# Peptides against a protein of PDB entry 9GMZ, part 7

Target 1, 343 residues: chain A of PDB entry 9GMZ
Amino acid sequence: TGFPLELLTRPATERLAYFENYTVAHPRLKEVYEILMRTIAEPAGASFIFVYGASGVGKTTLRLRVEQKLTELALPKLESDRARVPVVGIEAIAPESRYFNWKEYYTRALITLEEPLIDHKFDYGVRGISRDNFGKINVESKVVAPALRRALENALIHRHPDVFFVDEAQHFGKVASGYKLQDQLDCLKSLANMTGILHCLLGTYELLTFRNLSGQLSRRSVDIHFRRYCADSPEDVQAFKSVLLTFQQHLPLAETPNLVDHWEYFYERTLGCIGTLKDWLKRVLSDALDREATTITLKDLQKRALSVAQCQKMFKEIQEGERQLSETEADVQNLRSALGLGA

## One batch from the design tools (peptide; made by RFdiffusion4, then SolubleMPNN)

Design b1_p8_4_s3 (from b1_p8_4, 3 letters changed)
Fold by OpenDDE base, seed 1:
Structure b1_p8_4_s3 (fold): chain B 343 residues (1-343), chain A 8 residues (1-8)
Amino acid sequence: as target 1 above (343 residues)
Amino acid sequence: APLESSLR
């Protein structure tokens, strides 16, 4: 089933918004979604979930779908527990300095956790944290990071989300020294332990550095690899072609473009990353709608494609991440074999 | 159910 045909008579903004809000349930997204939902429901004493994969693989889409589902599942309980928030999600900001800004992190987390729609105002016990007339959190500049941490800990305990999402979590690693990185991980671990709230860190393969830095974090973490589609796998190629077929059916244009016939070009310029594919098609759709075009052409695609140089850079970063994971898997098998455990 | 309907 394609897009609603009535969209062809609607404004370009509504047609674009339809495609932006459309999500293809592709096999890798479904697999990771099912693993993540199961892990959130049954963390088995884990304090962390690490979701890592290529940039543009669809981690943000995964997060949003899990947030939506956790919210839906919590609705019956939210009627009785008006203080509860089902899920909280933030993006980690890359530090402008060699130091991670914990004050900014705690402030953003607190603002996101304390949405205006929550009927029960919480007293944070911290001077300089207030709500405006719209219920939005205001944090005065004089409030120090330790006070914001206590406020966030209390808010997380009181609101009791099923999970705390941190997207772009590789930005915690952009610190000048390995010692400071360990201290930051110990700080996050302490926050998760003190609140009893499961943390899910989503990021690039740079997040793997965090997995290995603390033997105590690894013991309390679940790893989820969000893989791209690989052109050397016939099943992955078929799944990628199926995604192209679905996208071509959901582009709100008068004439359905043939994207599938160009699958190799789409693969070359996305590296099998569906988020990168969606963002590319969104740019091309926007250009087509601005021209009142009936369809999109190969020339329209070429105009908005990532450059070969960008793809080569992204591919090297992916290959290094995939290599590190493959080596880790081989090391586990070698260790098992050396211990006399079966493969 | 189609894969698409299970994530919505």
Scores: peptide ipSAE 0.009, ipTM 0.552, DockQ to the pose 0.231
Fold by OpenDDE base, seed 4:
Structure b1_p8_4_s3 (fold): chain B 343 residues (1-343), chain A 8 residues (1-8)
Amino acid sequence: as target 1 above (343 residues)
Amino acid sequence: APLESSLR
């Protein structure tokens, strides 16, 4: 199976959009997807899910596919319950200032939760929050963060999403002091507890700091590690080659490029991260379409590759995260052994 | 089996 051949006669924009919207169902994505979907369906008293992994592993793709699936599953109920939102997903913004902007966070969450397509108007019980004639939320500058929090709590209770996603959640941690991070986690915990809504935080290995800082969150959290593919695993190498094979079949070009023969170079410049691979191929495809090229070459790939210095930096960050996880797993095994529980 | 299933 490959791209629809009709795309070869279509505009470059449509050909690029096809590839952008295409998702390879690779083993790690499937595994994490199934775990996440099951955990959302049966949270077993969890208030949080942490999904952590390398930058560019595909966490945003995972989120979007889960959001799509939860929406599809909810459609039959949404016809009868016009107030319900099946899922809400936001991206946490890196603060420009030394302080996390809770006002901005709550505003973005409210705007996302109250999409203009929702016919059922809700009164937030907060002065200075209104809807325009297009149903878009307007938050007056005078509305303070505690009032926005109450509005979000009420909206989450009323809309009752199955999960609240926060992508790039490591940006909560960029606050210069561990105490401020704890206060932020306690704030999120309080929001989850007050609303009864399951929160899923997706982010880099910097989220491991969140796991360790709150023994109270640890009792009410599910952890999901979204692993990269490792070159020391024959199974992971085969999975990575299979992803390359799938991508080469889904590049809407007249001649199918041989990506698989260059698998080591693709691995070197992506560190086994499929999101990084997809984004690289998007850039190369865009360049090829702009030139009306029939295929892509190794030179085209090299032109858009991450530099060795970028890869070295990213690899160091990955190794540190993987090390911290390995130490935590060893600590759990040591604790089990010390408790007389078998390894 | 090729990982052909696009999660569409």
Scores: peptide ipSAE 0.010, ipTM 0.527, DockQ to the pose 0.521
Fold by OpenDDE base, seed 2:
Structure b1_p8_4_s3 (fold): chain B 343 residues (1-343), chain A 8 residues (1-8)
Amino acid sequence: as target 1 above (343 residues)
Amino acid sequence: APLESSLR
């Protein structure tokens, strides 16, 4: 079914919000969602989940849908356990400095975990952490990173989320040396071990570097590859066309645009990444609504498309990530052959 | 099935 036709009489803000909140249940998203939900429910002694894939493949959409579902599933238990938080999610920010700011990370994690709507007060065991008159967490500037870590450990133990999400987790890897990356991973591993809370790191293919650096993390991690759609696969092309068909039906415009006939142009400028496609269509829809347009045209699409240079850069990053995964599969085959298990 | 918002 398409968008609710009543939206055509509604304000532009409501029409845009409908499309923003709309999620296409495309095959790769569904597959990764099912794997992630199953792994969170039954981690089998895993301390980490790594979700990696191209920028704009839809990892943030995946996270938000899992957070929503975990919250819905927890609602009956939250009535009896007012201290519990079902899920916590933060985005890792690229440090302004060459060094990851752990103080800022712990502060943001505490603020996110201890939302103002949580009535159950908790003593963090740290001086300089308080709630304001609105219930918002305030962290004094004098509080040092080790104290914030202890506060976060205590909060995670007390609130006991089913998972702790870190989006854009490749930003942990933006350290000048592999040694500093290992120290950061050991810090995260220690936090997961001390709290007993499952951590899910979502990011680009740069997360594969984390997998390769820590054989100990690999033993306690589940890996989930969120693949893009590939133009060399007829099945992937058909899935991508089906996504375009669904989006054209869910654009709240008086005249349904024909996106499917332009599938090659959409593929060229999204590299098969559905998040990139959605963000592009959102920008174009916003422009159309601002003009009170009845439909969107190819010219409207072209105005908001990523440049060829941007697509070429993104494609190189994707190819390098896909290559590293292919090498890892070859290394497994080589290892099996060397062990006498056959290919 | 249409690729509807079944992940709502």
Scores: peptide ipSAE 0.011, ipTM 0.520, DockQ to the pose 0.466
Fold by OpenDDE base, seed 3:
Structure b1_p8_4_s3 (fold): chain B 343 residues (1-343), chain A 8 residues (1-8)
Amino acid sequence: as target 1 above (343 residues)
Amino acid sequence: APLESSLR
């Protein structure tokens, strides 16, 4: 089963959109999806979920698929409760300054939560927060961060999402000192506690620094490691090849390229990260469609590949994160063994 | 048949 053949007669924009919206249900994505969905359904008193893994592993794809599923599951209840939003998801922005912009964060969260299409509108009780003629939230520049926080807290309580997603959450950590990182975590923890809304932070291995700074987060968090595929695992190599096979079948081109024969080159330039692979293939597909090409070549792939230097940098960052996790897992096993508990 | 030749 491949792409719909009718796409070959469709505009380049539709062909590209098909591939962009296509998701390979690979083993690691399925595993993390099932764990995340279960944890959202039964948080067991958790206030946070941390989803961490390599850049480009597919965390945003995971988030979007969970958001879609939670929305679908909520539809019958939304007919009776028109105030409810089933899920809210934002991306954290890298601060231009040494300080995380909480005012911007609260504004973006509020705008996302209070979408124009929601029938039930409420007053935020904050002067300078309004809706335009299209029902879009407008926040005046004079509104201060504490007032925006209160507005967001009220909105989260009234809308009662099953989860609040924050993608690229490592950007909370881009503050000039470890103390400021703790302050950011305490702020997020306070928001989750005051609203009763489960927060899911998705990010790179830089999120592990957040876990280590707060002995209180460990008691109220669930950790989910979104692993990449490793070339030293025959099972992981086979899964990666199967993903390449699926992508080659879903590239809306007249001639199916043989991506699987080049699996080592794809692995070298993606480090086993399926999001990086998808983004690469999307760029190559766009170039092929712009040229009205019937297929893609190795030269087309090479033109859009990450450089070896970029891959080496990314690999060092991954190895550091994987090392920190392996050390933590070993420490847990050693503690269990010392307690006479089985592994 | 996946054309082996297309990525050469």
Scores: peptide ipSAE 0.007, ipTM 0.403, DockQ to the pose 0.050

Design b1_p8_4_s4 (from b1_p8_4, 5 letters changed)
Fold by OpenDDE base, seed 2:
Structure b1_p8_4_s4 (fold): chain B 343 residues (1-343), chain A 8 residues (1-8)
Amino acid sequence: as target 1 above (343 residues)
Amino acid sequence: SPLPSSLR
């Protein structure tokens, strides 16, 4: 089934919003979704989940779909427990300075957790945290990071989300030294331990540095690799073509464009990353709707494609991440062999 | 198993 045909008579904004909100349930997304949902339901003493993969593989889409599902599953319980928030998700922002801004992180987390629509309000015991007339949290600039941390700990305990998501979590690793990275991880570990709330960190392969630095976190973490599609796998190529066919059917245009015939060009400019593909098609769709075009052409695609230089840079970053994982797998196999456990 | 409704 394609897009609703009635969209062809709707404004360009509504047509674009349909495509933006549409999610292709491709095999890798489904696999990672099922693993993540199972791990959130039964963390088995884990305090962390690491979801890592290429930039543009679809990690944010995964997060949003899990947040939606956890919210839907919690609705019957939220009628009886008005204090509960089922899930909280934030995006870690790249620091403007050499150091991660914990004050800003705690402030954003607290604001996100304490949406205005929450009826049950409590005092955080921190002077300079208030609610406006609309129930929105306001944090005064004078409130220090340790006080904001305590307020967030109290809020997380009181609201008891099933998981706390941090998207773009590789930004915690942007520190001047390995010692500071350990301090960041110890801070996150302490927050998870003090609240009893499961943390899910989503990010690039730079998150692997977190795993390697903290043998203690590795014992209390679940790792989920969100893989791209690889052109050397016939099954992955077929899955990628199937995604193109699905997007082709869900572009709200009068004439269905043939994207599948150009699959190699789409692969070249996305590296098998479905998020990158969706963002590209969204830009091209926006341009087509602005022109009141009936379809998308190869020229329209070329106008919004990533440059070859951008793709080459992204591919080097992917290859380095995949290499590090392969070495880690080899190290595990070598350890198993040395222990007599077999391959 | 059917795809979760959240992915459709």
Scores: peptide ipSAE 0.006, ipTM 0.466, DockQ to the pose 0.174
Fold by OpenDDE base, seed 3:
Structure b1_p8_4_s4 (fold): chain B 343 residues (1-343), chain A 8 residues (1-8)
Amino acid sequence: as target 1 above (343 residues)
Amino acid sequence: SPLPSSLR
């Protein structure tokens, strides 16, 4: 089943929004989704979940689908507990300076957690945190980071989300030294411990650097590797082709383009990352809709493709991350073998 | 129904 045919008579904005909101349930996304949902339901004393994978693999899509599902599951309980927020998700911002801006992080987290539509309001006990006439949280510039942290801790305890998501969490690592990275991790650990709220950090393979720095994280973290599709795996190639077929059927165009016949070109320019593929197709669809085109062509695809140089850079970053994980897996297997534990 | 087309 493809897109609703009624979309062909709808405005370009509605057609584009359909494709943007459409999620392909591909094998890797489904696997990681099931692991993540299970881990959130039964964290078994974990304070952190790390979800790492290539840029554009689909981590944001994973987060949004989990947030939606957790919200749906919480609805019956939210009628009785009007203070509760089922889930909170933020995106970490790349710092403009050599230092992560914790003040901005806490402010954004508070703004996201304390939606205007929440009926149950509470006092933060911090001067300079208020609500406007629309119930939106306002944080005055004079409020210092330690006060914002206390306000966030109180808000997280009071709202009691099942998980706190931080997308693009590799940006915590963009500090000038490994020592500062440890300080950031210790700050996050302290927040998770003080609130009792499970934190899920989603990011690139740069998140692996966070894991290696803290022997204490290993005891309180669950790791989830969101793998890309690999061209050397026949199963992965077939899954990637199936995703192309699904997107082909869900592009709201009068004529269905044959994307599958160009699968190698799509693979070359996405590195097997479905998020990168979706974003590419979204750009091409937008251009086609603006021109009132009946279909998309290879020329339309080429116009919006990542350059070979961009793909080569991204591929090197992916290979380094995959190498680090493979070495770690080999070390674990060697340790298990040396202990007389089966594979 | 959308018609199948080539990307050419």
Scores: peptide ipSAE 0.000, ipTM 0.369, DockQ to the pose 0.052
Fold by OpenDDE base, seed 5:
Structure b1_p8_4_s4 (fold): chain B 343 residues (1-343), chain A 8 residues (1-8)
Amino acid sequence: as target 1 above (343 residues)
Amino acid sequence: SPLPSSLR
């Protein structure tokens, strides 16, 4: 199965949008999706889910697919409970300053949770928070972070989402000198406990620092490792080639490019990360459509590839994260062995 | 149907 052939007569913007909206259901994405959906349905007293993996592995794609599915599953209940929001997702922003901006975080979370289209409007009793003529939440500059937190707590309790997603959650780790990373974790833990809402933090391997610092979070958290494809695994190589085959069939071009024959070059410049691969192909497709090209060439790929230096930096960060996880797995095996539990 | 093309 490939792209709809009618797209070849459609504008470049529509052809690009088709590819942008297309998601390959690859094995690692399916696995993590099923684990995450099951954990959200049956959290078993967990307050946190940590989803960690390489940059560009596909965490944002995972989030969006789960948000879509949770919304679909909630539709029958939303008819009776018009105040409910089934899911909320935000991206944590990298601070321009030396510390995480909680005021901005609470503002973005509140704006996202209080969509204009929601029928049931609620007043959170905070002076300087209002709705505009379009029903959009407006926060005055004078509103302080503690007041925004109380508004968000009340909003989360009232809207009762099944999960609160925070993408790029490693940015919570950006603390000023003299502040403890533990205080940030305690703040997040308090928000989850006060609201009773399950929080899912998605991020890079930098989230492992959060996991390791809070022995109390470990008892109330579920960890999900979103692995990249590894070139030393024959099964992973075959899965990666299958993804390339699927993408080449879904590029809306007159001639189907043979991406699979270049799988090693694609692997070299993506490190087995499917999000990085999709973003690369999107850039190349955009360039091809702008030129009204019938296909893409190796030169077109090379023009939009990440540099070797960028790949080396990304690979070093991945290896450090994978090493930390492997050490933890070895420690668990050693503990099991010492307890007389089989490996 | 689109024809298969080499990237080379």
Scores: peptide ipSAE 0.000, ipTM 0.377, DockQ to the pose 0.051
Fold by OpenDDE base, seed 4:
Structure b1_p8_4_s4 (fold): chain B 343 residues (1-343), chain A 8 residues (1-8)
Amino acid sequence: as target 1 above (343 residues)
Amino acid sequence: SPLPSSLR
């Protein structure tokens, strides 16, 4: 089924919003979604989930779909327990300074947990945290990071989300010293342990550095690799073509563009990352709607494509991440063999 | 085969 034909008579803003909100249920997204949902439902004593994969693979889309589903599943219970938040998701900000801003992190987490629609006012037990007349959390500048941490711990315990998501979590690692990274991981571990709340960190392959640095996190973590589609796999190529066909059918244009015939060009400029593909098509659709165009041409695609230099840089980062994972898998096999466990 | 409605 394609887009609703009624959209062709709607404003460009509604047509664009339809495509923005549309999600292709592609095989890799479905697989990772099912693993993540199962792990959240049955964490088996895990305190952390790591979801890692290429930039633009679709991790944010995965998070948003899981958040939506967890919210839907919680609705019957939320009618009786108005204090509960089913899920909380934040994006880690890249620090402008050499130091991760824990104060900002805790503030953003508190603001997200305390959405204005929550009727039950909670006292955080911390001076300088208040709600305005609209129920929005205000944190006074004088509130120190340790106090904000205690407020967040109390809020997480009280709201009891099934999971706490941190998107772009590789930004924790951008602190110049490995020691500061360990301290950050120990802080996150302590927060998860004190609250009993499962934490899910989503990010690039830079998250693998977190996996390797904390032998203590490894015992209480579940790892989920969100893979891109690989051109050397016939199955992955077919899945990628199927995604193009689906997007082609869901572009709200009068004439359906032929994206599938250009699959190699789409692959070259997305590296098999569906998020990158969606963002590209979104930009091209916006341009087409602004021109009142009936379709998308190859020239329109070329105008909004990532440069070859950008793709080469992104590909090197992907290859390094995939290499590190392959080495880790080989190390596990070597360890199993050394333990007398069959490969 | 139509992708399951749960991800729509």
Scores: peptide ipSAE 0.006, ipTM 0.463, DockQ to the pose 0.278

